# Ledger of designs, part 30: peptides against a protein of PDB entry 5LHZ

Target 1, 78 residues: chain A of PDB entry 5LHZ
Amino acid sequence: QLLKSVFVKNVGWATQLTSGAVWVQFNDGSQLVVQAGVSSISYTSPNGQTTRYGENEKLPDYIKQKLQCLSSILLMFS

## One batch from the design tools (peptide; aimed at target 1 E55 E57 K58 L70)

Design b2_p24_5_s2 (made by RFdiffusion4, then SolubleMPNN; from b2_p24_5, 13 letters changed)
Fold by OpenDDE base, seed 3:
Structure b2_p24_5_s2 (fold): chain B 78 residues (1-78), chain A 24 residues (1-24)
Amino acid sequence: as target 1 above (78 residues)
Amino acid sequence: SSLQQQLQLLLQKVQSFLEKSESL
């Protein structure tokens, strides 16, 4: 279930889930899901392909950019 | 609150991912 969805200008929508996860739907059609207590993050490309990344692997630049954006959003929610 | 605590944990997690990736 959704707790709250926030529109983020020039980014997309950020949603907090009852599970504790945060789900970002970017304007380019990609998605990012992060949740505490899980050792990976989930990225879904615009074509619907989902990839999970672990904390000790090199991330593609576009993933890093979206994670940086997510950090800003999380700070905004705090 | 529990909600704010969760957000803090998520922030720490994301920042950790970024920092570790940048070192590789």
Scores: peptide ipSAE 0.652, ipTM 0.898, DockQ to the pose 0.881
OpenDDE base, seeds 1, 2, 4, 5: peptide ipSAE 0.650, 0.651, 0.651, 0.649; ipTM 0.898, 0.898, 0.898, 0.897

Design b2_p24_5_s3 (made by RFdiffusion4, then SolubleMPNN; from b2_p24_5, 14 letters changed)
Fold by OpenDDE base, seed 2:
Structure b2_p24_5_s3 (fold): chain B 78 residues (1-78), chain A 24 residues (1-24)
Amino acid sequence: as target 1 above (78 residues)
Amino acid sequence: SPQQQQLEDLLKKVQSFLESSDSL
């Protein structure tokens, strides 16, 4: 279930889920899911391919950019 | 609230991912 959905200008939509996750749908068609209690993050590319990344892993620059954006969104929700 | 705590936990998690990646 959805708890809260927020439109973020020049980014897309950010949604907090009852599962404890935050789901971001970016304007480029990609998606990012981060969830409490899960050791990985989930990225879905615009073509629908999903990749999971663990902590202590070197991330692609485009993933880091989107995580930085997510960080800003989470601060905004707080 | 639990929802607010979850957001804070997620923030810490995301920041940890970024810091760990930057150290590699």
Scores: peptide ipSAE 0.691, ipTM 0.911, DockQ to the pose 0.773
OpenDDE base, seeds 1, 3, 4, 5: peptide ipSAE 0.689, 0.689, 0.689, 0.690; ipTM 0.911, 0.911, 0.911, 0.911

Design b2_p24_5_s4 (made by RFdiffusion4, then SolubleMPNN; from b2_p24_5, 11 letters changed)
Fold by OpenDDE base, seed 4:
Structure b2_p24_5_s4 (fold): chain B 78 residues (1-78), chain A 24 residues (1-24)
Amino acid sequence: as target 1 above (78 residues)
Amino acid sequence: SSQQQTLQQLLQKVQSFLEKSDAL
């Protein structure tokens, strides 16, 4: 279930879920889901392909950029 | 609150992912 959704200019929509996750829908059509208590993060490309990344994994630069963006969003939520 | 705690947990998780990735 959705808890709160926020529009982020030049980024997209960020939604906090009751499950303890934050879901970001980027303007480029990609999506990022980060869930508390889960060892991985979920990225969905614009074409709908979903990839899960582990904590000790080297991340593609575009993923790192989106995670940095998410970090900023999380700080804004607080 | 639980919501705020969750946000902090998520922030920590994201930062950890970034830091560990940068180390590789």
Scores: peptide ipSAE 0.736, ipTM 0.927, DockQ to the pose 0.842
OpenDDE base, seeds 1, 2, 3, 5: peptide ipSAE 0.735, 0.736, 0.735, 0.735; ipTM 0.926, 0.927, 0.926, 0.927

Design b2_p24_6 (made by RFdiffusion4)
Pose (drawn by RFdiffusion4):
Structure b2_p24_6 (pose): chain A 78 residues (1-78), chain P 24 residues (1-24)
Amino acid sequence: as target 1 above (78 residues)
Amino acid sequence: SELETLQREEIQEKIETFLFNSSK
């Protein structure tokens, strides 16, 4: 289920799963899960609360920030 | 390795879709 986990200083951990999903554990206690075939993203706050967002929903600013950092992480993997 | 690269590119495209749609 898990592939190689990569540490990114000042950001956190990034891990790719066998399902084609990416799970990011940020240093602020939040977590983000995305999948290539799924039209939703999963965010978990530092307090353990999980919220799923759809592609057509206006996302909160911090979700977008984490998505940008994730985009940069995926970019550096090339 | 090739499958992992493809999956990362597909995730990237989803991320761009989320950021674009949220900017509306």

Design b2_p24_6_s1 (made by RFdiffusion4, then SolubleMPNN; from b2_p24_6, 13 letters changed)
Fold by OpenDDE base, seed 1:
Structure b2_p24_6_s1 (fold): chain B 78 residues (1-78), chain A 24 residues (1-24)
Amino acid sequence: as target 1 above (78 residues)
Amino acid sequence: SSQQQQTLQQILEKIKKFLENSSK
C-alpha cells in the first residue's frame, strides 16, 4: 500500500510504501526501489529491465545520480 | 509516525553507504 506520494518537479514521483520501501518513478521512464532492511536496491530501466545492486558494488553513473536525487527527495517526506 | 520516519532514515543512511562505497 501507498503511504505518501510526492510529485517532484523535473524528477517524477516518489512514493513511500507501507512495506518500508521508497519507490521513485522518474520522468525518463526509469524506476528505483529502495527497501529498508534489504541489502540491495532495485533499478528498472525505461525498457523495463530490472537490475539489483549491492551496497559494495561500483554503480553506473546514472544510478548514482538517481540515488543522490532520491537522497534529496527524502527530505520532502519529513 | 515514528516508525515511518525511522524507515526513511534507514533508507537515507543506506543510500549514503551505497554512494560512499561506489565512489571508493
Scores: peptide ipSAE 0.668, ipTM 0.905, DockQ to the pose 0.839
OpenDDE base, seeds 2, 3, 4, 5: peptide ipSAE 0.667, 0.665, 0.665, 0.666; ipTM 0.904, 0.904, 0.904, 0.905

Design b2_p24_6_s2 (made by RFdiffusion4, then SolubleMPNN; from b2_p24_6, 11 letters changed)
Fold by OpenDDE base, seed 2:
Structure b2_p24_6_s2 (fold): chain B 78 residues (1-78), chain A 24 residues (1-24)
Amino acid sequence: as target 1 above (78 residues)
Amino acid sequence: SQQLQEQREKILQKIQSFLENSSK
């Protein structure tokens, strides 16, 4: 269930869910879901393929970039 | 919400850990 959504210019929409997870819908059609207490993060590519990444994995550069973007987005929530 | 704020802080820390570990 959705709680709070914020529009991020040139990025997309970021939403915090009742579960505490943050869900980002990027303008390129990809999605990122991150939740505390879960060992992995979820990325969905524009074609709809979902991949989960663990904390000790070597991440693709585009994933690192989107995570860094999410880090900045989190500061927009209050 | 204090609960949601704490969740966001934990997520932020988690992201930093992911990025640091990926860069090692």
Scores: peptide ipSAE 0.658, ipTM 0.901, DockQ to the pose 0.873
OpenDDE base, seeds 1, 3, 4, 5: peptide ipSAE 0.656, 0.654, 0.654, 0.656; ipTM 0.900, 0.900, 0.899, 0.900

Design b2_p24_6_s3 (made by RFdiffusion4, then SolubleMPNN; from b2_p24_6, 12 letters changed)
Fold by OpenDDE base, seed 5:
Structure b2_p24_6_s3 (fold): chain B 78 residues (1-78), chain A 24 residues (1-24)
Amino acid sequence: as target 1 above (78 residues)
Amino acid sequence: SSQVQEQLQKILEKIQKFLENSSK
């Protein structure tokens, strides 16, 4: 279930789910899912390939950028 | 804060951990 969806110009859509997770659908076709209580984050590339990253794992730069973007977006939900 | 807001805060904290740990 969706709680709140926000359109972010030049980024995409950010949605908070009833589960507490945040789901971002980026304009480039990629997706990012982050949920409290889950030790990993989920990134889906535009081609649909999903990769999970652990907290101590070195992230690709583009993932870091998207996470930073998400942080900024989350402030919009408050 | 609301429970929903609390979850968002936890997510923010999680993201920060990911970013910080990735930089180490």
Scores: peptide ipSAE 0.623, ipTM 0.885, DockQ to the pose 0.821
OpenDDE base, seeds 1, 2, 3, 4: peptide ipSAE 0.623, 0.623, 0.621, 0.621; ipTM 0.884, 0.884, 0.885, 0.885

Design b2_p24_6_s4 (made by RFdiffusion4, then SolubleMPNN; from b2_p24_6, 13 letters changed)
Fold by OpenDDE base, seed 2:
Structure b2_p24_6_s4 (fold): chain B 78 residues (1-78), chain A 24 residues (1-24)
Amino acid sequence: as target 1 above (78 residues)
Amino acid sequence: SSQQQQQLQQILAKIQSFLENSSK
């Protein structure tokens, strides 16, 4: 279930779920899911391929950029 | 709610941890 969705100009949509997750749908067609209580994050590329990353893994730069973007977006939910 | 805000803070902290652990 959806709690709150916000539109972010030049980024996409960010949604907080009742599950405790935040789901970002980027304009490039990719998606990012980060959930409280889960040790990994989920990234889905525009072609639909999903990859999970652990906290101690080396992240691709584009993932880092999207995570940094998400950090800024989270301030919009508070 | 308080729980929802706490979850957002947890996610924020997690993201920072991911970024820090992936730093060169």
Scores: peptide ipSAE 0.675, ipTM 0.906, DockQ to the pose 0.809
OpenDDE base, seeds 1, 3, 4, 5: peptide ipSAE 0.674, 0.673, 0.673, 0.673; ipTM 0.906, 0.906, 0.906, 0.905

Design b2_p24_7 (made by RFdiffusion4)
Pose (drawn by RFdiffusion4):
Structure b2_p24_7 (pose): chain A 78 residues (1-78), chain P 24 residues (1-24)
Amino acid sequence: as target 1 above (78 residues)
Amino acid sequence: STEEEQDKDLIQDIRTQIQDLTDS
């Protein structure tokens, strides 16, 4: 289920799963899960609360920031 | 709205990047 986990300083951990998903554990206690075939993203706050967002929803600013950092992480993997 | 379209594009771009990583 898990592939190699990569540490990115000042950001956190990024991990690829066998299902094609990516799970990021940020240093602020939040988590983000995305998957290539799924039209939703999963965010978990530092307090353990999980919220799923769809592609057509206006996302909160901090979700977008984490998505941008994630985009940069995926870019560096090439 | 423009903001909703930008957010959608961001998610889709990331999904494409995940697909490319999976293929690699």

Design b2_p24_7_s1 (made by RFdiffusion4, then SolubleMPNN; from b2_p24_7, 14 letters changed)
Fold by OpenDDE base, seed 4:
Structure b2_p24_7_s1 (fold): chain B 78 residues (1-78), chain A 24 residues (1-24)
Amino acid sequence: as target 1 above (78 residues)
Amino acid sequence: SSEVEEDRQLILDIRQMLAELQKQ
C-alpha cells in the first residue's frame, strides 16, 4: 500500500502509494489524491466532503493552489 | 474555455509527473 511518506514543512504529509497515487494530507485538514492512469483527482475538504474533479472543468482556486503545491512535493519524491 | 483548458493542462502535467515517478 504505502511506499514512502514524507513530512513537508508548512504543508503537511505526502504519501506515495504502490498504486501510483500520491496522497497529501494538508495542515488545513484537507486531502488530495492524484493517481497516474486515473482521469480525475480527489479532494477532501476539512469537513470530510470528497469531490472528484475531471479534466474538462474549471477548478476552484484552492484546488489549483494545492495542485501547484503538489508539483513541488513531487520533486521531493524524485 | 481558455481557463478550462489551462486547468486541464495542470491536471495532465501532474499526472505526467506521477507517471514518471512511477517508473522508478
Scores: peptide ipSAE 0.626, ipTM 0.892, DockQ to the pose 0.782
OpenDDE base, seeds 1, 2, 3, 5: peptide ipSAE 0.625, 0.625, 0.625, 0.624; ipTM 0.892, 0.892, 0.892, 0.892

Design b2_p24_7_s2 (made by RFdiffusion4, then SolubleMPNN; from b2_p24_7, 12 letters changed; failed a check: near_copy:native)
Amino acid sequence: SSEVEEDRQLIQDIRQLLAQLQAS

Design b2_p24_7_s3 (made by RFdiffusion4, then SolubleMPNN; from b2_p24_7, 14 letters changed)
Fold by OpenDDE base, seed 5:
Structure b2_p24_7_s3 (fold): chain B 78 residues (1-78), chain A 24 residues (1-24)
Amino acid sequence: as target 1 above (78 residues)
Amino acid sequence: SAEVEEDRKLIEEIRKLLAELSAS
């Protein structure tokens, strides 16, 4: 369930879920879901393929860039 | 490795921010 959605210029949409997760829909068609208390993050590519990344593995550069962007967005939410 | 630790810290930073957001 959705709590709040915000439009982020030059990025896309960021939505806070009742589960405690944040769901970002990027302009390039990709998606990212991160939640406190969950050990993995979910990334969906523009072609619809979903991959989960854990805490003990190296992240692709494009994922790190999107996570850095998400960090900035979350600072604005508070 | 240093790279994995760096990535872990980034994810943990986000999870911390999410926890704060959920509590507010």
Scores: peptide ipSAE 0.581, ipTM 0.879, DockQ to the pose 0.836
OpenDDE base, seeds 1, 2, 3, 4: peptide ipSAE 0.580, 0.579, 0.580, 0.579; ipTM 0.879, 0.879, 0.879, 0.879

Design b2_p24_7_s4 (made by RFdiffusion4, then SolubleMPNN; from b2_p24_7, 13 letters changed)
Fold by OpenDDE base, seed 5:
Structure b2_p24_7_s4 (fold): chain B 78 residues (1-78), chain A 24 residues (1-24)
Amino acid sequence: as target 1 above (78 residues)
Amino acid sequence: SAEVEEDRKLIQEIRELLKKLQES
């Protein structure tokens, strides 16, 4: 279920789920799902391909950029 | 490696922020 959706200027939409996850839909058509207590993050590219990344691997730069953006969003929610 | 550690720290920062958000 969806708890709350927030429009983020120049980024897209960020949605808090009842599961505790946050789902970001970026303007470039990509998506990111992260959740406390889950060991991996989920990234969906604009073409719909989904990849999961763990905490012991090097992240692609475009993933790092989106995570840094998400950090700013979460600070805004607090 | 240093790069993996930096990425891990970023992910952990996100998880801590999510935890705080969920607790509110």
Scores: peptide ipSAE 0.607, ipTM 0.889, DockQ to the pose 0.840
OpenDDE base, seeds 1, 2, 3, 4: peptide ipSAE 0.607, 0.606, 0.605, 0.606; ipTM 0.889, 0.888, 0.888, 0.889; seed 4 fails the geometry check

Design b2_p24_8 (made by RFdiffusion4)
Pose (drawn by RFdiffusion4):
Structure b2_p24_8 (pose): chain A 78 residues (1-78), chain P 24 residues (1-24)
Amino acid sequence: as target 1 above (78 residues)
Amino acid sequence: DTEITQDKTLIQDIRNQIDDLNSD
């Protein structure tokens, strides 16, 4: 289920799963899960609360920030 | 509407990047 986990300083951990998903554990206690075939994203706050967002929803600013950092992480993997 | 479109594009770009990563 898990592939190689990569540490990115000042950000946290990024991990690729066998399902084609990416799971990011940020240093602020939050988590983000995305998947290539799924039209939703999963965010978990530092307090353990999980919220799923759809592609057509206006996302909160901090979700977008984490998605941008994730985009940069995926970019560095090439 | 513009902000929602930008957010959607960002998610789709990331999904495309995951596809590329899976192909590697």

Design b2_p24_8_s1 (made by RFdiffusion4, then SolubleMPNN; from b2_p24_8, 12 letters changed)
Fold by OpenDDE base, seed 2:
Structure b2_p24_8_s1 (fold): chain B 78 residues (1-78), chain A 24 residues (1-24)
Amino acid sequence: as target 1 above (78 residues)
Amino acid sequence: SSEIEEDRKLIEDIRNLLKELNSQ
């Protein structure tokens, strides 16, 4: 269930979920989901393919860039 | 590796922000 959604200029939409997760829908058609207490993050590419990344693997640069963007967004929510 | 450690720190920073947000 959705708790709060905010439009982020030049990024897309960011939504706080009742589950404790945050869901970002980027303008390029990709999506990112991060949840406290879950050891992996979920990335969905524009073509609809979903990949989960754990804590002991290298992240693609484009994922890191989106995560860095997400950190800034979360500061907006708080 | 140092790169994996940096990536882990980035995710952990986000999770910590989420924890703070969820505690409101």
Scores: peptide ipSAE 0.627, ipTM 0.897, DockQ to the pose 0.836
OpenDDE base, seeds 1, 3, 4, 5: peptide ipSAE 0.626, 0.626, 0.627, 0.627; ipTM 0.897, 0.896, 0.897, 0.897

Design b2_p24_8_s2 (made by RFdiffusion4, then SolubleMPNN; from b2_p24_8, 13 letters changed)
Fold by OpenDDE base, seed 4:
Structure b2_p24_8_s2 (fold): chain B 78 residues (1-78), chain A 24 residues (1-24)
Amino acid sequence: as target 1 above (78 residues)
Amino acid sequence: SSEIEEDKKLIEEIRELLKELNSQ
């Protein structure tokens, strides 16, 4: 399952999975999972509530912020 | 809406980066 985990300063931990997904555990206790080939992203709030977001819906600002952060993280991996 | 399209672009950007990462 686990391929590589890296500590990201001021963000949290980012883990590359053998599935092709990236799993981010943010310092605020939230989590984000994005996988190529899957049409939805998974967000877990600090209180443990998990929501999947598709491509044809408006994203909450806090989700967009974390996705932007994920972009930076993925550039860090490469 | 334009906002939904912008969000789609953001997600697609992530997916493209993931594909590049997975191609290693």
Scores: peptide ipSAE 0.597, ipTM 0.889, DockQ to the pose 0.840
OpenDDE base, seeds 1, 2, 3, 5: peptide ipSAE 0.595, 0.596, 0.596, 0.596; ipTM 0.888, 0.889, 0.888, 0.888

Design b2_p24_8_s3 (made by RFdiffusion4, then SolubleMPNN; from b2_p24_8, 14 letters changed)
Fold by OpenDDE base, seed 1:
Structure b2_p24_8_s3 (fold): chain B 78 residues (1-78), chain A 24 residues (1-24)
Amino acid sequence: as target 1 above (78 residues)
Amino acid sequence: SSSVEEDKKLIQEIRELLLQLNSQ
């Protein structure tokens, strides 16, 4: 289900899935999965706990930081 | 709140970039 994986120095790996989702595996052991047609983002903490965040809720700062990082990564893909 | 709106904007930015990526 992997289309393309890109190594991002000092960040981790970003993978485009055949589903259209993008999966980021951060160096700190956390993970982020985003999908354009899905109303929530999925964050998995280093301990394996997964939380979904919608568009109308306050995001933890560490989530915002990782999303900003993801934004930069996606800009490189286009 | 403005904070929630800012977070929403960030998520929407990500989704827009994903749409662009998927259109390639």
Scores: peptide ipSAE 0.606, ipTM 0.884, DockQ to the pose 0.844
OpenDDE base, seeds 2, 3, 4, 5: peptide ipSAE 0.604, 0.604, 0.605, 0.604; ipTM 0.883, 0.883, 0.884, 0.883

Design b2_p24_8_s4 (made by RFdiffusion4, then SolubleMPNN; from b2_p24_8, 14 letters changed)
Fold by OpenDDE base, seed 4:
Order: C-alpha cells, then structure tokens, then sequence
Structure b2_p24_8_s4 (fold): chain B 78 residues (1-78), chain A 24 residues (1-24)
C-alpha cells in the first residue's frame, strides 16, 4: 500500500510505502526502490529493465546520481 | 576497492535515512 506520494520538482514523484520502502519515479522514466530490511536496491531503466545492486559492488554513475538524489528526498520526507 | 567502499557508504547512508523515516 501507498502511504504518501510527494511531487519533487525537477525530479519526479516519491512514494513512501507501508512496507517501509520508498519508490521514486524519475522524470526520465526510470525508477528506484529502496526497502528496509532488503540488502539491495532496485533500479528500473526507462526501457523497463530492472537491476538490483548490492553494497559490495561498484555502482554506475547514473545510479549514484539517483541515489544521491534519493538521499535529498529522504531528508525532505522527514 | 576504494570505489566499492565509496558506493557502499552511499548505500549505507540511504539505509540509515530510510530507517529514520520508518521510525517516525
């Protein structure tokens, strides 16, 4: 279930789920999901391909950029 | 590698913030 959704200017939409996850839908069509208790993050590219990234691997720059954006969003939510 | 450690820190930061959000 969705707890709340917030429009983020120049980014897209960020949604907090009752599951403890945060789901970001970026304007470029990509998506990012981070969930409490899960050891990996989920990224979906604009073409619909989903990839999971763990803590012990190098991240693509575009993923890092979106995660940095997510940090700002999470601070915004609280 | 240092690159992996850097990225790990970023993910850990996200997790920390998420946990704080979930605890409010």
Amino acid sequence: as target 1 above (78 residues)
Amino acid sequence: SSAVEEDKKLIQEIRKLLEKLNSQ
Scores: peptide ipSAE 0.630, ipTM 0.895, DockQ to the pose 0.761
OpenDDE base, seeds 1, 2, 3, 5: peptide ipSAE 0.628, 0.628, 0.628, 0.629; ipTM 0.895, 0.895, 0.895, 0.895

## One batch from the design tools (peptide; aimed at target 1 V22 A36)

Design b2_p25_3 (made by RFdiffusion4)
Pose (drawn by RFdiffusion4):
Structure b2_p25_3 (pose): chain A 78 residues (1-78), chain P 25 residues (1-25)
Amino acid sequence: as target 1 above (78 residues)
Amino acid sequence: SETETLEHQTEQLEEVHERVQHFLE
């Protein structure tokens, strides 16, 4: 289920799963899960609360920031 | 076979990157 986990200083951990998903554990206690075939993203706050967002929903600013950092993480993997 | 597995994992990351960019539109 898990592939190689990569540590990114000043950000946190990024991990690829066998399902084609990416799970990011940020240093602020939040988590983000995305999957290539799924039209939704999963965000978990530092307090353990999980919220799923759809592609057609206006996302909160901090979700977008974490998505941007994730994009940079995926870019550096090339 | 190991090379083909790594190429498939890379393609999955590229598809995730495209999905993430879609959320940032």

Design b2_p25_3_s1 (made by RFdiffusion4, then SolubleMPNN; from b2_p25_3, 14 letters changed)
Fold by OpenDDE base, seed 4:
Order: structure tokens, then C-alpha cells, then sequence
Structure b2_p25_3_s1 (fold): chain B 78 residues (1-78), chain A 25 residues (1-25)
């Protein structure tokens, strides 16, 4: 369930879920889900393809960029 | 209670932040 949704200028929407997950819907159509207690993160590309990444994996640069963006967004939620 | 839930949600948010930072380290 949704707990809180925030519009982020030039980024998109960020939502905190009651599960502890944070769900970001980027303006480019991609999505990112990071959940507390889960060892991996979920990225969905604009075409709808979803990939899960573990923290020991080499991340594509575009994923790193979105994670950095998420880090900044989380400061807005805090 | 509502206060306990809010505290838990904040802790979970912090955990998400730490996870993201771990991925970026």
C-alpha cells in the first residue's frame, strides 16, 4: 500500500510504501524500487523490462545515476 | 500505535538510504 507520494521536479514521482519500499517513477518512463530487508534493487526500463541487481554486481552507469538521484530524493523524505 | 508506525517507517526509510549508498560505494 502507498504511504506517501512526492513529486520531484525534473525527476518524477517518489512513493514510500508501507512495506518499507521506495518506488520511483522517473520522467523517462523508467522505475526503481528499493525495499528494506531485500538484498536486491529492481529497475524497470521504459520499455517495461525489469531487472534485479544485487549489491555485489557491477551496475550500469545509468542505474548508478538513478540511484544517486534516489539518494537525493530520500533526503526529501527524511 | 501511530507513533510507533511512523518511527518504523522512518527507520525503514533510513535502511533504504543506507542500501542505496551501499550500492553506490
Amino acid sequence: as target 1 above (78 residues)
Amino acid sequence: SAAEQQKQQQEQLQAVLQKVQSFLS
Scores: peptide ipSAE 0.643, ipTM 0.899, DockQ to the pose 0.804
OpenDDE base, seeds 1, 2, 3, 5: peptide ipSAE 0.642, 0.642, 0.641, 0.643; ipTM 0.899, 0.898, 0.898, 0.898

Design b2_p25_3_s2 (made by RFdiffusion4, then SolubleMPNN; from b2_p25_3, 15 letters changed)
Fold by OpenDDE base, seed 4:
Structure b2_p25_3_s2 (fold): chain B 78 residues (1-78), chain A 25 residues (1-25)
Amino acid sequence: as target 1 above (78 residues)
Amino acid sequence: SSAAQQQQQQEQLQKVLQKVQSFLS
């Protein structure tokens, strides 16, 4: 399943899966999974609760911040 | 091939980036 994992300073770990999904494990214990072809993103809070968000939803600011971080991380993979 | 697989994975990364940017727009 795992293709490549990258340590991101002051962020955590980012992993590309063979499926094409990107899985980020943040230092605060939260996680984010984004995959092409899936209409939603998956966020797991530090306490282990997972929520899926669609593109048409208003995102919490902390989710937006992590997505912005993911954008920067993706530049590290390419 | 390895090259084709690598290209495919890179394309997937671009699609992920586009999705993220869509969520943020």
Scores: peptide ipSAE 0.657, ipTM 0.907, DockQ to the pose 0.848
OpenDDE base, seeds 1, 2, 3, 5: peptide ipSAE 0.655, 0.654, 0.655, 0.657; ipTM 0.907, 0.906, 0.906, 0.907

Design b2_p25_3_s3 (made by RFdiffusion4, then SolubleMPNN; from b2_p25_3, 17 letters changed)
Fold by OpenDDE base, seed 4:
Structure b2_p25_3_s3 (fold): chain B 78 residues (1-78), chain A 25 residues (1-25)
Amino acid sequence: as target 1 above (78 residues)
Amino acid sequence: SAAAEEAQRQAQLQAVLQKVQSFLS
């Protein structure tokens, strides 16, 4: 279930789930799910392909960019 | 309580932030 959603101009929507995860739906059609206590993050590309990345795994730059964006978005939840 | 639930929500957000920062480190 959804707890809180915020709209971010030129980015998309970010939603906190009852599970504690944060789900970002980017305007480009990609998605990112991050949850504490889970050793990986989930990225879904615009074509619907989902990839999980471990915390010690080298991330593609475009993933880092979206994570950086998420970092800034999280400030908006406060 | 509502206050407790809000506190939990905030704690979870902070935990997510920490994870994101960990991935970016």
Scores: peptide ipSAE 0.669, ipTM 0.906, DockQ to the pose 0.888
OpenDDE base, seeds 1, 2, 3, 5: peptide ipSAE 0.666, 0.667, 0.667, 0.666; ipTM 0.905, 0.905, 0.905, 0.905

Design b2_p25_3_s4 (made by RFdiffusion4, then SolubleMPNN; from b2_p25_3, 14 letters changed)
Fold by OpenDDE base, seed 4:
Structure b2_p25_3_s4 (fold): chain B 78 residues (1-78), chain A 25 residues (1-25)
Amino acid sequence: as target 1 above (78 residues)
Amino acid sequence: SAAAAAQQQQEQLQKVLEKVQSFLK
């Protein structure tokens, strides 16, 4: 279930789910899902390929960029 | 209650932020 969605100019949409997860749909077609209590994050590329990343593994730069963007969005939230 | 649920959701957002920051360290 969706709880609240926020439009972010030049980024896309950020949605909080009732589960507590945050789901970001970027304008480039990629998606990111992050939820506390889960050891990994989920990234879906524009082609629909989904990859889960653990906290201790090295992330591709483009993933880091998305996470940094999400960090900024979360600060805007609330 | 609605207030309790709202607080829970806010706490979840905070935890998500902390997780993201952890991944970015």
Scores: peptide ipSAE 0.656, ipTM 0.906, DockQ to the pose 0.885
OpenDDE base, seeds 1, 2, 3, 5: peptide ipSAE 0.654, 0.655, 0.654, 0.654; ipTM 0.906, 0.906, 0.906, 0.906

Design b2_p25_4 (made by RFdiffusion4)
Pose (drawn by RFdiffusion4):
Structure b2_p25_4 (pose): chain A 78 residues (1-78), chain P 25 residues (1-25)
Amino acid sequence: as target 1 above (78 residues)
Amino acid sequence: TSYPSSKEMINHIRSQIRTLNEKNS
């Protein structure tokens, strides 16, 4: 289920799963899960609360920031 | 700080993930 986990200083951990998903554990206690075939993203706050967002929803600013950092992480993997 | 639309961001990342899957296959 898990592939190699990569540490990115000042950001946190990024992990690729066998399902084609990416799971990021940020240093602020939040988590983000995204999958290539799924039209939704999963965000978990530092308090353990999980919220799923769709592609057609306006996302909160901090979700977008984390998505941008994730995009940079995926870019460095090439 | 500004970002693309939410839909564009999500689709962009899904595309990157597909490229990463192909690379690690």

Design b2_p25_4_s1 (made by RFdiffusion4, then SolubleMPNN; from b2_p25_4, 11 letters changed)
Fold by OpenDDE base, seed 4:
Structure b2_p25_4_s1 (fold): chain B 78 residues (1-78), chain A 25 residues (1-25)
Amino acid sequence: as target 1 above (78 residues)
Amino acid sequence: MSFPSSKELIQHIRQLLAELNQQNS
């Protein structure tokens, strides 16, 4: 369920879920889901393929860039 | 200087999210 959803110019939509997760829908069609109590993150590519990455896995650069973007978004919610 | 490692980045995001969730509680 949605708690709060905000439009981020040139990025997409960022939504806080009642579950405690944050869901970002990027303009390129990709999606990112992070849950505070879960060590892994979920990335969905534009073609709909979902991949979970553990915190000890090396992330692709494009995902790291999206996470850095997400950090700025989370600070915005504060 | 170097960019944060994957682990550091994920942990940073999770920490920020945890703090945000605390605010909403």
Scores: peptide ipSAE 0.578, ipTM 0.864, DockQ to the pose 0.769
OpenDDE base, seeds 1, 2, 3, 5: peptide ipSAE 0.576, 0.577, 0.575, 0.576; ipTM 0.863, 0.864, 0.863, 0.863

